# Peptides against a protein of PDB entry 2AKA, part 63

Target 1, 299 residues: chain A of PDB entry 2AKA
Amino acid sequence: MEDLIPLVNRLQDAFSAIGQNADLDLPQIAVVGGQSAGKSSVLENFVGRDFLPRGSGIVTRRPLVLQLVNSTTEYAEFLHCKGKKFTDFEEVRLEIEAETDRVTGTNKGISPVPINLRVYSPHVLNLTLVDLPGMTKVPVGDQPPDIEFQIRDMLMQFVTKENCLILAVSPANSDLANSDALKIAKEVDPQGQRTIGVITKLDLMDEGTDARDVLENKLLPLRRGYIGVVNRSQKDIDGKKDITAALAAERKFFLSHPSYRHLADRMGTPYLQKVLNQQLTNHIRDTLPGLRNKLQSQL

## One batch from the design tools (peptide; made by RFdiffusion4, then SolubleMPNN)

Design b2_p14_6_s4 (from b2_p14_6, 6 letters changed)
Fold by OpenDDE base, seed 5:
Structure b2_p14_6_s4 (fold): chain B 299 residues (1-299), chain A 14 residues (1-14)
Amino acid sequence: as target 1 above (299 residues)
Amino acid sequence: SELEEILQEIDELV
């Protein structure tokens, strides 16, 4: 069971090497959400390191296949530079930026060509996520006027696949009924079978408001439910606040909040990571027979 | 091939 995610990682790498990533419906989790929804922060919280590009506008401009692998050692490897082990996660960030710019140029354009990043860490569970560009309506810099649609089209290449689970990241301090993540998820998964909801920015909600009904799966029901998380503030990120301390603060937030206390054991980044590991593992198991047949036909 | 090896591993896990 523990080997299923690594097995699919090998498939992902093999298909990436031959340029067939788009042709095979691999069991995977695509991360979707609007810009500034907190997607990157969630992923960094899993690793416990700052390693994703930061900035205004579209930060993720290529799909990032993030393969987390539980290991006794901590390092990262890119598929595009095999054999190089990164132990400094700042260098990982720089490599993502450099590799993105190499393909997209400096115009802040997007490319559908994935970056494959594997992170070995004792602090992670086996988990593979595909981080996708944040949905936006406003072009920045030299981006084409139709960048919104380009992003949408890119997302659709992933989320329309039957074996793609959708991690829909929505900020709680915005109208969740208008969440771009939940809208796209509902479009391609109308029955809510493949979608996992993540609610960020719960700590930024107005006093007297809460997302309890959403988190209890009562407002916009998903079969796989919702998990609330609290990410570092932008100030904390800029100040390089330790992620471990942030995770402790997240736990405290849920435990102390009158609306969320009863849910606290089923909330937060560590629980999300566990759930995603389990759901991905089970999903792989369920899809393996079909995947096997498809692979056989390609030999 | 790598794909054949992966296929074999799948067969062992299924």
Scores: peptide ipSAE 0.351, ipTM 0.883, DockQ to the pose 0.677
Fold by OpenDDE base, seed 2:
Structure b2_p14_6_s4 (fold): chain B 299 residues (1-299), chain A 14 residues (1-14)
Amino acid sequence: as target 1 above (299 residues)
Amino acid sequence: SELEEILQEIDELV
């Protein structure tokens, strides 16, 4: 059963090649959250590299199918440029930006056409995530005034699918009741069956406040629960703070915090990666018989 | 085809 994620990756690549990505209910995890919720930092922490576009406003403007593959070697490859191996992750970032601009133009618009990126690394578990544009209410630059609705419509193409799991990323330093991620998840998954909650910015909460009730699944219960993480600050990212050091600091944060110490073994980025690998594997197993029958009917 | 190969692999895993 260890090869289920790579098998679905081959399906994703095959369907991307024929332009049918939007019509298939493949078992996958879609990553949703407001702008600056910490989605990119979570994904980069899995890889241990800085490789995602950064900036103000909408950074992710196309769906990014991020296929993590455990390997003895470390490199990246794109489906749109087969045979090119990237070992410099700054070049990976630049390629994402260039490929995004090639399709969307210079107006900072969005496109529903995915970018497929595979990362081989000894530091990752097999895991595929679809990173989606961050939800926003405010257009930036030359973006159309209805960009909020364009983003929502794009997200709905993924999260409405029954076989789509939702990684809902919410910052702890904002009112959870106002979380864009949890709002969209509740809209398409009202019973909380497909949603995994990620709570970021736990280190940025006001003194005397904590997210214990959320992390204990008592405030807004999800069947799949919540996992807290601590990402690098923007200052740490700009200062090129090492991700390995940040992961050690995250572990220390949970172990030393009076409200979270008892949860520490079920918190943090490494635990999140493990849980997502397991949940995706199990989800593929459960959906595979139905998917097989559907695929057979399309031959 | 690639799809047929994938289907065969699915049948082996299920």
Scores: peptide ipSAE 0.354, ipTM 0.885, DockQ to the pose 0.682
Fold by OpenDDE base, seed 3:
Structure b2_p14_6_s4 (fold): chain B 299 residues (1-299), chain A 14 residues (1-14)
Amino acid sequence: as target 1 above (299 residues)
Amino acid sequence: SELEEILQEIDELV
């Protein structure tokens, strides 16, 4: 079963190379969320490295197919520069920025053309995620006034696919009923069959409030449920706080919080990674017969 | 082709 994710990775790379990303409904997880919802932080916490673009406004401007592969060595590779191994994750960040700018220009526009990034690490489980641009209502810089709709249309290209699972990232310190991630998920998955909820910023909730009902799947039920996480603060990121230390603090948060202690073993980034690995593996297994038939028809 | 190779691998896993 551990070989199923790498197999789909090869398919993703093959289809990306020929520009036919839309022609095959590959089993995958698309990551959706509003700007500053914590999507990039979740992905970096899986790897244990700072490697994603950071900044104000729309940071992710192209889909990022992030392929995590458990390995004895730690390095990254891009599909667009085969044979180059990146061991410095700052160089990975710079390459994402450069490759994004190469296609979109300097106007902070978006492109639907994916970047394929594979990360080998002893600290990851096999997991593939498609990081999508953050939903926003306000254009920044030279962005077109309709950027909100451009982002939405791009997201819809992924999340409308039947074999696409949706990782809906929502901050706890905002009204969940207004979550852009959950709204788009509900639109394309009204029965909540394909959606996994992630609740970030649980540590930033007002005193006397909690997200217990959400995390217990009582407020907005999803078949696949919700997982709470605590990401590094912007101050911690700027201060280069170690991700390992942040993960320990996250564990402590859930264990010590009166409202979350009973859920602590089903919360946090390590648990999320495990669940996503299992969910993706099972999903690939279920879809593989249909995928095989589709592939055969294209030969 | 790469797709044919992948197809063969799928057949081995199914």
Scores: peptide ipSAE 0.352, ipTM 0.883, DockQ to the pose 0.686
Fold by OpenDDE base, seed 4:
Structure b2_p14_6_s4 (fold): chain B 299 residues (1-299), chain A 14 residues (1-14)
Amino acid sequence: as target 1 above (299 residues)
Amino acid sequence: SELEEILQEIDELV
């Protein structure tokens, strides 16, 4: 079972190399959320490194196939530059930006062509995620006025696939009933069978309020449930607060919070990684017979 | 091919 995720990674790479990514319903997890929902922070917390583009407006402008691989060594590799090992994660960030700009230009446009990034680390579980552009309402820079719809159309190419699980990232300090992530998930997964809810910014909720009902799966039920996380603040990021220290603070937050202490063992980034690894592995196993048949028909 | 190799590995798991 430990080899199922790496096997699908090889399929992803092979299909990317031949330009067939759009036509295959591979078992995968697509990450969706509004801008500033905390998606990038969740992904960086998995790796324990700052490596994703940051900024105002649309930061992710191409799908990022992020393949996390447990290894004794720590480095990153891109499919578009095979053989180059990145050990400086700032260089990883710069490469993502450069490769994005190479295809989209400097107008902050989007492209459906994925970037494939593999990260080897002793601190990760085997896990593959497809990070998608953040949903937005307002064009920035030279973006076309219909950029919102372009992003939605791109997301729909992934999340409508039957074998696509949806990691819906929603901030707790906003009205969860109006969450862009949960809305798009409900549109394509009305029964909540493929959606995993992530609730960020629990530490930024107004005093006297909590997301307990959501986290207990009582407000907007998902079959796969919700996991709360606490990311670094923008101040912490700017101050280069260590992610390991942030994870310890996250654990402390859940343990000390009156509304969440009873859930603490089923909350936080480490638990989220474990759950996603298990769910992806199981999902691959369940879809493998169908995938085999599809693959055979393409040969 | 790489795809054929992957298919064989899948066949071993299914």
Scores: peptide ipSAE 0.353, ipTM 0.882, DockQ to the pose 0.696

Design b2_p14_7_s1 (from b2_p14_7, 4 letters changed)
Fold by OpenDDE base, seed 5:
Structure b2_p14_7_s1 (fold): chain B 299 residues (1-299), chain A 14 residues (1-14)
Amino acid sequence: as target 1 above (299 residues)
Amino acid sequence: SELEEILEEIDELV
């Protein structure tokens, strides 16, 4: 069971090497959400390191296949530079930026060509996520005026696949009924079978408001439910606040909040990571027979 | 091939 995610990682790497990533419906989790929804922060919280590009506008401009692998050692490897082990996660960030710019140029354009990043860490569960560009309506810099549609089209290449689970990241301090993540998820998964909801920025909600009904799966029901998380503030990120301390603060937030206390054991980044590991593992198991047949037909 | 090896591993897990 523990080997299923690594097995699919090998498939992902093999298909990436031959340029067939788009042709095979591999069991995977695509991360979707609007810009500034907190997607990157969630992923960094899993690793416990700052390693994703930061900035205004579209930060993720290529799909990032993030393969987390539980290991006794901590390092990262890119598929595009095999054999190089990164132990400094700042260098990982720089490599993502450099590799992105190499393909997209400096115009802040997007490319559908994935970056494959594997992170070995004792602090992670086996988990593979595909981080996708944040949905936006406003072009920035030299971006084409149709960038919104380019992003949408890119997302659709992933989320329309039957074996793609959708991690829909929505900020709680915005109208969740209008969440771009939940809208796209509902479009391609109308029955809510493949979608996992993540609610960020719960700590930024107005006093007297809460997302309890959403988190209890009562407002916009998903079969796989919702998990609330609290990410570092932008000030905390800029100040390089330790992620471990942020995770402790997240736990405290849920435990102390009158609306969320009863849910606290089913909330937060560590629980999200566990759930995603389990759901991905089970999803792989369920899809393996079909995947096997498809692979056989390609030999 | 790598794909054949992966296929064999899948067969062992299924």
Scores: peptide ipSAE 0.341, ipTM 0.882, DockQ to the pose 0.723
Fold by OpenDDE base, seed 4:
Structure b2_p14_7_s1 (fold): chain B 299 residues (1-299), chain A 14 residues (1-14)
Amino acid sequence: as target 1 above (299 residues)
Amino acid sequence: SELEEILEEIDELV
């Protein structure tokens, strides 16, 4: 079972190399959320490194196939530059930005062509995620006026696939009933069978309010449930607060919070990684017979 | 091919 995720990674790489990424319903997890929902912080917390583009407006402008691989060594590799090992994660960030700009230009446009990034680390579980552009309403810079719809159309190419699980990232300090992530998930997964809810910014909720009902799966039920996380603040990021220290603070937050202490063992980034690894592994196993048949028909 | 190799590995798991 430990080899199922790496096997699908090889399929992803092979299909990317031949330009067939759009045609195959591979078992995968697509990450969706509004801008500033905390998606990038969740992914960086898995790796324990700052490596994703940051900024105002649309930061992710191409799908990022992020393949996390447990290893004794720590480095990153891109499919578009095979053989180059990145040990400086700032260089990883710069490469994502450069490769994005190479395809989209400088107008902050989007492209459906994925970037494939593999990260080897002793701190990760085997896990593959497809990070998608953040949903937005307002064009920035030279973006076309219909950029909102372009992003939605791109997301729909992934999340409408039957074998695509949806990691819906929603901030707790906003009205969860109006969450862009949960809305798009409900549109394509009305029964909540493929959606995993992530609730960020629990530490930024107004005093006297909590997301307990959501986290207990009572407000907007998902079959796969919700997991709360606490990311670094923008101040912490700017101050280069260590992610390991942030994870300890996250654990402390859940344990000390009156509304969440009873859920603490089923909350936080480490638990989220474990759940996603298990769910992806199981999902691959369940879809493998169908995938085999599809693959055979393409040869 | 790489795809054929992957298919063989899948066949061993299914």
Scores: peptide ipSAE 0.345, ipTM 0.882, DockQ to the pose 0.698
Fold by OpenDDE base, seed 3:
Structure b2_p14_7_s1 (fold): chain B 299 residues (1-299), chain A 14 residues (1-14)
Amino acid sequence: as target 1 above (299 residues)
Amino acid sequence: SELEEILEEIDELV
């Protein structure tokens, strides 16, 4: 079963190379969320490295197919520069930025053309995620006035696919009923069959409030449930706080919080990674017979 | 082709 994710990775790379990303409904997880919802932080916490673009406004401007592969060595590879191994994750960040700018220009526009990034690490489980641009209502810089709709249309190209699972990332310190991630998920998955909820910023909730009902799947039920996480603060990121230390602090948060202690073993980034690995593996297994038939018909 | 190779691998897993 551990070979199923790498197999789909090869398919993703093959289809990306020929520009036919839309022709095959590949089993995958698309990551959706509003700007500053914490999507990039979740992905970096899986790898244990700072490697994603950071900044104000729309940071992710192209889909990023992030392929995590458990390995004895730690390095990254891009599909667009085969044979180059990146061991410095700052160089990975710079390459994402450069490759994004090469296609979109300097106007902070978006492109639906994916970047394929594979990360080999002893600290990851096999997991593939498609990081999508953050939903926003306000254009920044030279962005077109309709950027909100451009982002939405791009997201819809992924999340409308039947074999696409949706990782809906929502901050706890905002009204969940207004979550852009959950709204788009509900639109394309009204029965909540394909959606996994991630609740970030649980540590930033007002005193006397909690997200217990959400995390217990009582407020907005999803078949696949919700997982709470605590990401590094912007101050911690700027201060280069170690991700390992942040993960320990996250564990401590859930264990010590009166409202979350009973859920602590089903919360946090390590648990999320495990669940996503299992969910993706099972999903690939279920879809593989249909995928095989589709592939054969295209040969 | 790479796709043919992948198809063969799928057939081994199904």
Scores: peptide ipSAE 0.344, ipTM 0.883, DockQ to the pose 0.694
Fold by OpenDDE base, seed 2:
Parts: structure tokens; sequence; C-alpha cells
Structure b2_p14_7_s1 (fold): chain B 299 residues (1-299), chain A 14 residues (1-14)
């Protein structure tokens, strides 16, 4: 059963090659959240490298199929440039930006055509995530005035699929009732069956407030629950703070916080990665018989 | 085909 995620990765690559990505209900995890909710930081923390585009406004402008593969070596490869191995993760970032611009142009528009990135690393569990554009209400630069709706329509192409799990990323320092991630998740998953909640920015909450009730699944119950994480601050990212040091600080945060100490073993980025690996593996197992029958009918 | 190979692997895992 350890090879289920790599097997689905091969399916994803095969369907991407024939342009049928949008029509297939593959077992996958879509990552959703508002701009600056901390999605990119969560993904980079899994890899232990800075490799995602950064900036103001909409940073992710195409779906990024991020395939993490446990390996003895560390390198990245793109489906659109087969045979090229990237060992410098700054070059990975630049390639994502260049490939995005090649399709969307210079107007900071969006495209539903995925970028497929595979990262081999000894520091990752097998895990595939689809990073989606951050939800926004305000166009930036030369973006069309309806960019909010274009993003929502793109997200809906993924999150409406029955075999799509939803990683809903929400910041703790904002009203959870106003979370764009939880709103879209509730729209397509009203019973909270497919949604995994991630709460970021727990370290940025106002003094005397905490997200305990959320993390204990008491406020907005999800069947798959909530996991809190602490990402590097923008200042820490700009200062090139080491991700390993940040993960140690995250562990210390949960262990030392009076409201979260009792949850500490079920919080943090390493636990999130483990849970996502397990949930995706189990989800693939459950969906595979139905998927097999659908695939055979398409031959 | 690649798809046929994947289907065979699925059949071995299910």
Amino acid sequence: as target 1 above (299 residues)
Amino acid sequence: SELEEILEEIDELV
C-alpha cells in the first residue's frame, strides 16, 4: 500500500500529457485559502526549502501539482521539461515563475492549466498536493476586474470533485467566520466530510485570545479535524531564517502555550505532513476500485 | 500503453 501515492502520480502525469486534467476525478488534496493565509509557507515547510513564488497579490496563478517523493537524493523535476534535474531551489522558483508567465502573459492573469512539479527529498513523506491560487477580492496590477470570480471558478473545478480532499488554510489572527477557505469548503462540502482545516498564524493572535475551540473541533466541526501550524513570519522569510529552526520553534510554541500544550502532539507541520500522507493513502485506497472501472471504460 | 500498465498495477494492489 506504500506505492499508492506514486501510482496516482503516474496517472496525473499521463492525463496532464493528454490535456485531460480538468475532466478526471482523481483522488487528490486541493489547497485553498485567502491570499497571505500561509499556504506557500506550509508547502515549503514540508520540503524544507524556499521554492515557491513570493510577492504581493496573487502569487500562485496556475494550479501547482506538487508531488513530494521520499528519496535518498534531493532534486526537483518538472513535467514540462523532462530530464532536467533541479538541485537549486531558487532555480525551481524561477522556473515556476517563467512557466506561469509563458502561459498567462505579463498581465498577472490566471490559467487553469497545471504546472506539475515533482520533488525528491529524504526529508519528505510521499504526498501530492494541488496548490491553488489564493482567493482575493482586490485586483492588483493589470489583473482583470473580475479576477476574484476567475479564481473562484478555477478553484471550483477542483474542489467540486467528489474525490478531491480540501486542505482549507485559515489564519488564526482573522475572524474564522470570514475565512475564505472555510467558506468555499462549506459551499462544496456542507457536511465537512472532505475538508481538513489548517490554522496558521497562531503566534500572531491578540493577547488573551486563542484558537483552542477551533483546534478542538468545537466551533466549526470537520470530520477530519483541524491542525494548527506556526509558519515563519514575513520578516523571518526575508531574513532567510532556516526552516529547520522554524520547525523547532513551532514545536516549542505548542508545548509552551497554556491553551495548546495538551494538543501539542497533534499540532505542527511534521504532524500535518504525516496526517496528509495517511489520509491521502487511505483516500486513494477507498477510491481506487471506482477509479479503475472509470479508467477501463475510457480505453 | 502507460495507462494499461497503470491499470495492471491497480489490479495488483486492489
Scores: peptide ipSAE 0.347, ipTM 0.885, DockQ to the pose 0.729

Design b2_p14_7_s2 (from b2_p14_7, 4 letters changed)
Fold by OpenDDE base, seed 4:
Structure b2_p14_7_s2 (fold): chain B 299 residues (1-299), chain A 14 residues (1-14)
Amino acid sequence: as target 1 above (299 residues)
Amino acid sequence: SELQAILDEIDALV
């Protein structure tokens, strides 16, 4: 049986090539989070490479369709430059920035036109994510004063679709009741059927506090639950700390923490990858009959 | 077409 995720990847590529028909509700996972929620770090931890744009303000300014494909080799390919294999992930970062600037200009504006990036790696599970711009309230640089609303409108184009799962990324060191990710997820998925919660920055919580109740799905219940992760600090990123070492530190964090030890086997980036692979695969299977009918009607 | 090929693959799975 052909892998379901690669099959949907072919659909994504085909529709991107002809101009994405907004009427197609492809089974996908949209990644949402506030600015600095740790969203980019989660995605980079899946790949084990630094490859996403970094900086202050809005970093992701176009949707990034990130297609992870398990392979014996490690390289990246963009749909907009087929046949070019990137083995240096710094060049991948630069290409994302260049392709973003090509469409948005120099004013740090946003565009709803996706970038399609496929990463082949022996270190990944098959997984496709749509990385969306981080929610922000404050325009930076030459951004238009309504940039907050432009971002929200862009996110809504994805997360309102019935076949869109939502990976809601929230930092634990902030009030989760005020999480931009959980707010937007609750708005479009009030019953919590399509939302997977990711809690970052568990290592940065105030002394004597923990996110145990959230991670145990007791505070803000989601049908698909919550997974805690520990990302590299900004200092570790700037110091080019190895992601493999960071993943080992994450495992140690959960195992050693009194509040999380009992959850440790259901926490961390590797577990999140497995869950997302399974959730996406199952979701594709469930949506295939409807997708088939829609595709047939367009042909 | 690529879309037809994908559709045929879906039909084989469903």
Scores: peptide ipSAE 0.375, ipTM 0.887, DockQ to the pose 0.649
Fold by OpenDDE base, seed 2:
Structure b2_p14_7_s2 (fold): chain B 299 residues (1-299), chain A 14 residues (1-14)
Amino acid sequence: as target 1 above (299 residues)
Amino acid sequence: SELQAILDEIDALV
C-alpha cells in the first residue's frame, strides 16, 4: 500500500506528458480556499520550506500539482524541466513564478495548464495535492473583469470529478458559514462525502470566540471531518520564523487552549499530513479497479 | 510503454 500514491504520481506525469490532463478522473486532492485563507502556508508547512509564491493578489494562477515523496534526500523537480534538481527552495519559488508568467503573460491572468512539482524530503509523507487559485471577488491590477468566474470554472474542472477529494481551507477569523471553500464544496459535494475541512487562523479569532463546534463536526458536518491548524503569522514570516518552531508553537496552542485541549491530538499540521496520506491512500485503493479498466481501454 | 508498466503494477496490487 505504501506505493499507491507514487503510482498515481506516475500516471499524472504520463498523462501530463501526452496532454491528456483534463479528462482523467484520477484519485487526487484538490485544495480550495479564498485568497489569504492560508492554503500556501499549509502546503509549505508540510514541506518545512518556504517555496510558494507570495503576494496580495492571486498568487497561484495555474494549478500546482504538488507531489510530496518521502525520501532520504531533499530536493525538488519540475516536470517541465526534467533532470534539474532544485535544492534551494527559493529557486523553486522563482521557477514557479517564471513558469506561471511564461504561460499567463504579464496580465496576471490564469491558465488551467498545471505545473507539476515533485518534492523529495525526509520530512514529508507521500502526499499529492492540487493547489488551485484562490477564489476572489475583486480583480486586481490588470486582471480580467471576469477573473472570479475564470477561477471558479477552473476549480470546477477539478472538484466536480467523482474521484477528487476536496481540501476546503477556511480561516476561523471569518464567518465560516460564508467560507468560499465550504460553499464550493457544498455545491459539488452536498452530502459532504469528498470534503476535508481545514480551519486556519484559529489563533486570530476574537477573544471569547472559538471554532470548537466546527472542529467537533457539529456545525457543518463533513463525513471526513475538520482539522484545525495554526500557521505562522505574517510577522513570523517576515521575521523568518522557522517552520519547525512554528509547528511546536501550533502544538502548544492546541494543548493550552481551553476550547481545543481535548482535541489537540487530532489537530495541527503533522496530524493533517497523516490524515491526508491515509485518506488519499485509501481513496486510491478504492478507485484503482475502476481506474485500471479505464486505462486498459486507452491502450 | 510507461502506461503498460503502470498497468502491470496496478495488476500486481489489485
Scores: peptide ipSAE 0.373, ipTM 0.887, DockQ to the pose 0.685
Fold by OpenDDE base, seed 5:
Structure b2_p14_7_s2 (fold): chain B 299 residues (1-299), chain A 14 residues (1-14)
Amino acid sequence: as target 1 above (299 residues)
Amino acid sequence: SELQAILDEIDALV
C-alpha cells in the first residue's frame, strides 16, 4: 500500500512534463490557508529542514507539489532540473525562489504553473502535498490589485476537484469563524468530506482561552477531523532553531496543556504526517480504478 | 511509454 503514493508521484511528474498537471483529477492533498497561517512551517516540520521561501507577504507564489519519499538517503530533486541532487536545503530554498521568480518576475506576482519538488529522507513518510499560495486581501509591493482573486482562482483549480483532499490550515490565535482556509473548504466541500483541519499557533492563544472544542471536532465538524500543531515562532525560524527540538517542544506543549492533554496522542506534526500518509494512501486506493480507466483513455 | 508503465503497475496492484 505504501507504493501507491510513489505511483501517483510518477503520474504527477509525467503530466507536469507535458503541461497537463492542473487539469487532471489526481488523488492529492492541497494545502490551503491564509497568509501567515503556518502552512510552510507545517511542511518544513515534515521534512525537518528549512527549505521553503520566507519573507513578508505572499511566500508561496506558485503551486509547490511537494513529494516526500521515505528513503535511506536525504536529498531533494526538482522536476525542472532532473539529475541534480540537492543535499543542502538552503540551495533548495534558493532554487524555489529562483524558479518562482523566473516565471512570475520580480513583482511578487503568482503563477499557476507548479514546481515539482521531491524530497527523499529517512525522516519522512511517503506523502505528497500541493502547497498553494496563502490567501490575502492586501497586495504588497507591485503586486496586482486583484491578487486576492488571482490566488482564489488558483486555489479553486485544485480544491474543486473531487479527488483533491484539502488540508485547511488555520491559526488558533484568530477567530476560526473567519478562517480563510475553512471558508474555502466549506465552499467546495460543504459536507466536510474532503477536508482535514490543521490548527496552528495554539501556543499563541490568549491566556484562559483554548481551541479544545475545535480540536474535538465540535465547533465546525469535519469528517476527517482536526489536528493541532505547534510551529516554531518567527524568532525561532530566524534564529534557525532546530526543527527536532521544536517537535519535542510541541509534544511537551500538548502533554502539559490542561485543555489538550487528553488529545495529545492525536496531535502534533508526527501524528499529522501519519494521518496524511494513511488518508492519502487510502484515497489513492479508492480512486485508482477510476483513474486507471481515465489514463487508459488518454493513451 | 511512462504512462503505459504506470498503467501496468496499476494493473498489478488492482
Scores: peptide ipSAE 0.367, ipTM 0.885, DockQ to the pose 0.691
Fold by OpenDDE base, seed 3:
Structure b2_p14_7_s2 (fold): chain B 299 residues (1-299), chain A 14 residues (1-14)
Amino acid sequence: as target 1 above (299 residues)
Amino acid sequence: SELQAILDEIDALV
């Protein structure tokens, strides 16, 4: 069963190479959320490395097809520079930035053309995610005034596809009823069949408040439920706080919190990674017969 | 072709 994700990875790479990314409804997970919702931190916590662009405003400006592959060795490879192995994850970050700027220019614009990044690691489960630009309402710097709509249109190209699962990332320290991630998910998945909720920043909620009802799937029900996570703070990231230590602190947070203690075994980054691996594998299995027929018709 | 190779693998799994 673990071979299904690598099989779809080969399809993703093949279609990316020929520019047909938009026409095939591949089984995949698209990551959606507002700017600073914690999307990049979740992905980095899976890898256990700092490798994604950082900064204020729109950081992800192209779709990033992140293919995690369990391996005995640790390295990264880009589809656009085949044969080059990256062992320094800072160089991975720099390559993402350079490749983004090559296509978008220096105006902080966006492009729908994906970057395909494969990470081999002993610390990951097989998992593929499409990281999408963070939703924003206000242009920053020299961004085009319609950047909000450009981002929305880009997201819609992915999340409207029937075989696309949606990882909706929402911060707990903001009104969840106004979550950009949950709003877009509800628009394209009104029955909540394709959406997985991730609640970040649970450690930043006001004293006397909690997200228990959300995490128990009682407030805004999703068939696939919600998983809470605690990411490193921006200060911790800038200070290069170890991700392993952060994962231990996350576990401690859930176990010690009176509102979340009973959910602790179904919370946190390691559990999220496991659930996503399982859900993606099952989703590929269910969609594969239909996909096979579509592929055959293209020969 | 790469596509045919992928199809063959799919057929082996389905």
Scores: peptide ipSAE 0.375, ipTM 0.886, DockQ to the pose 0.687

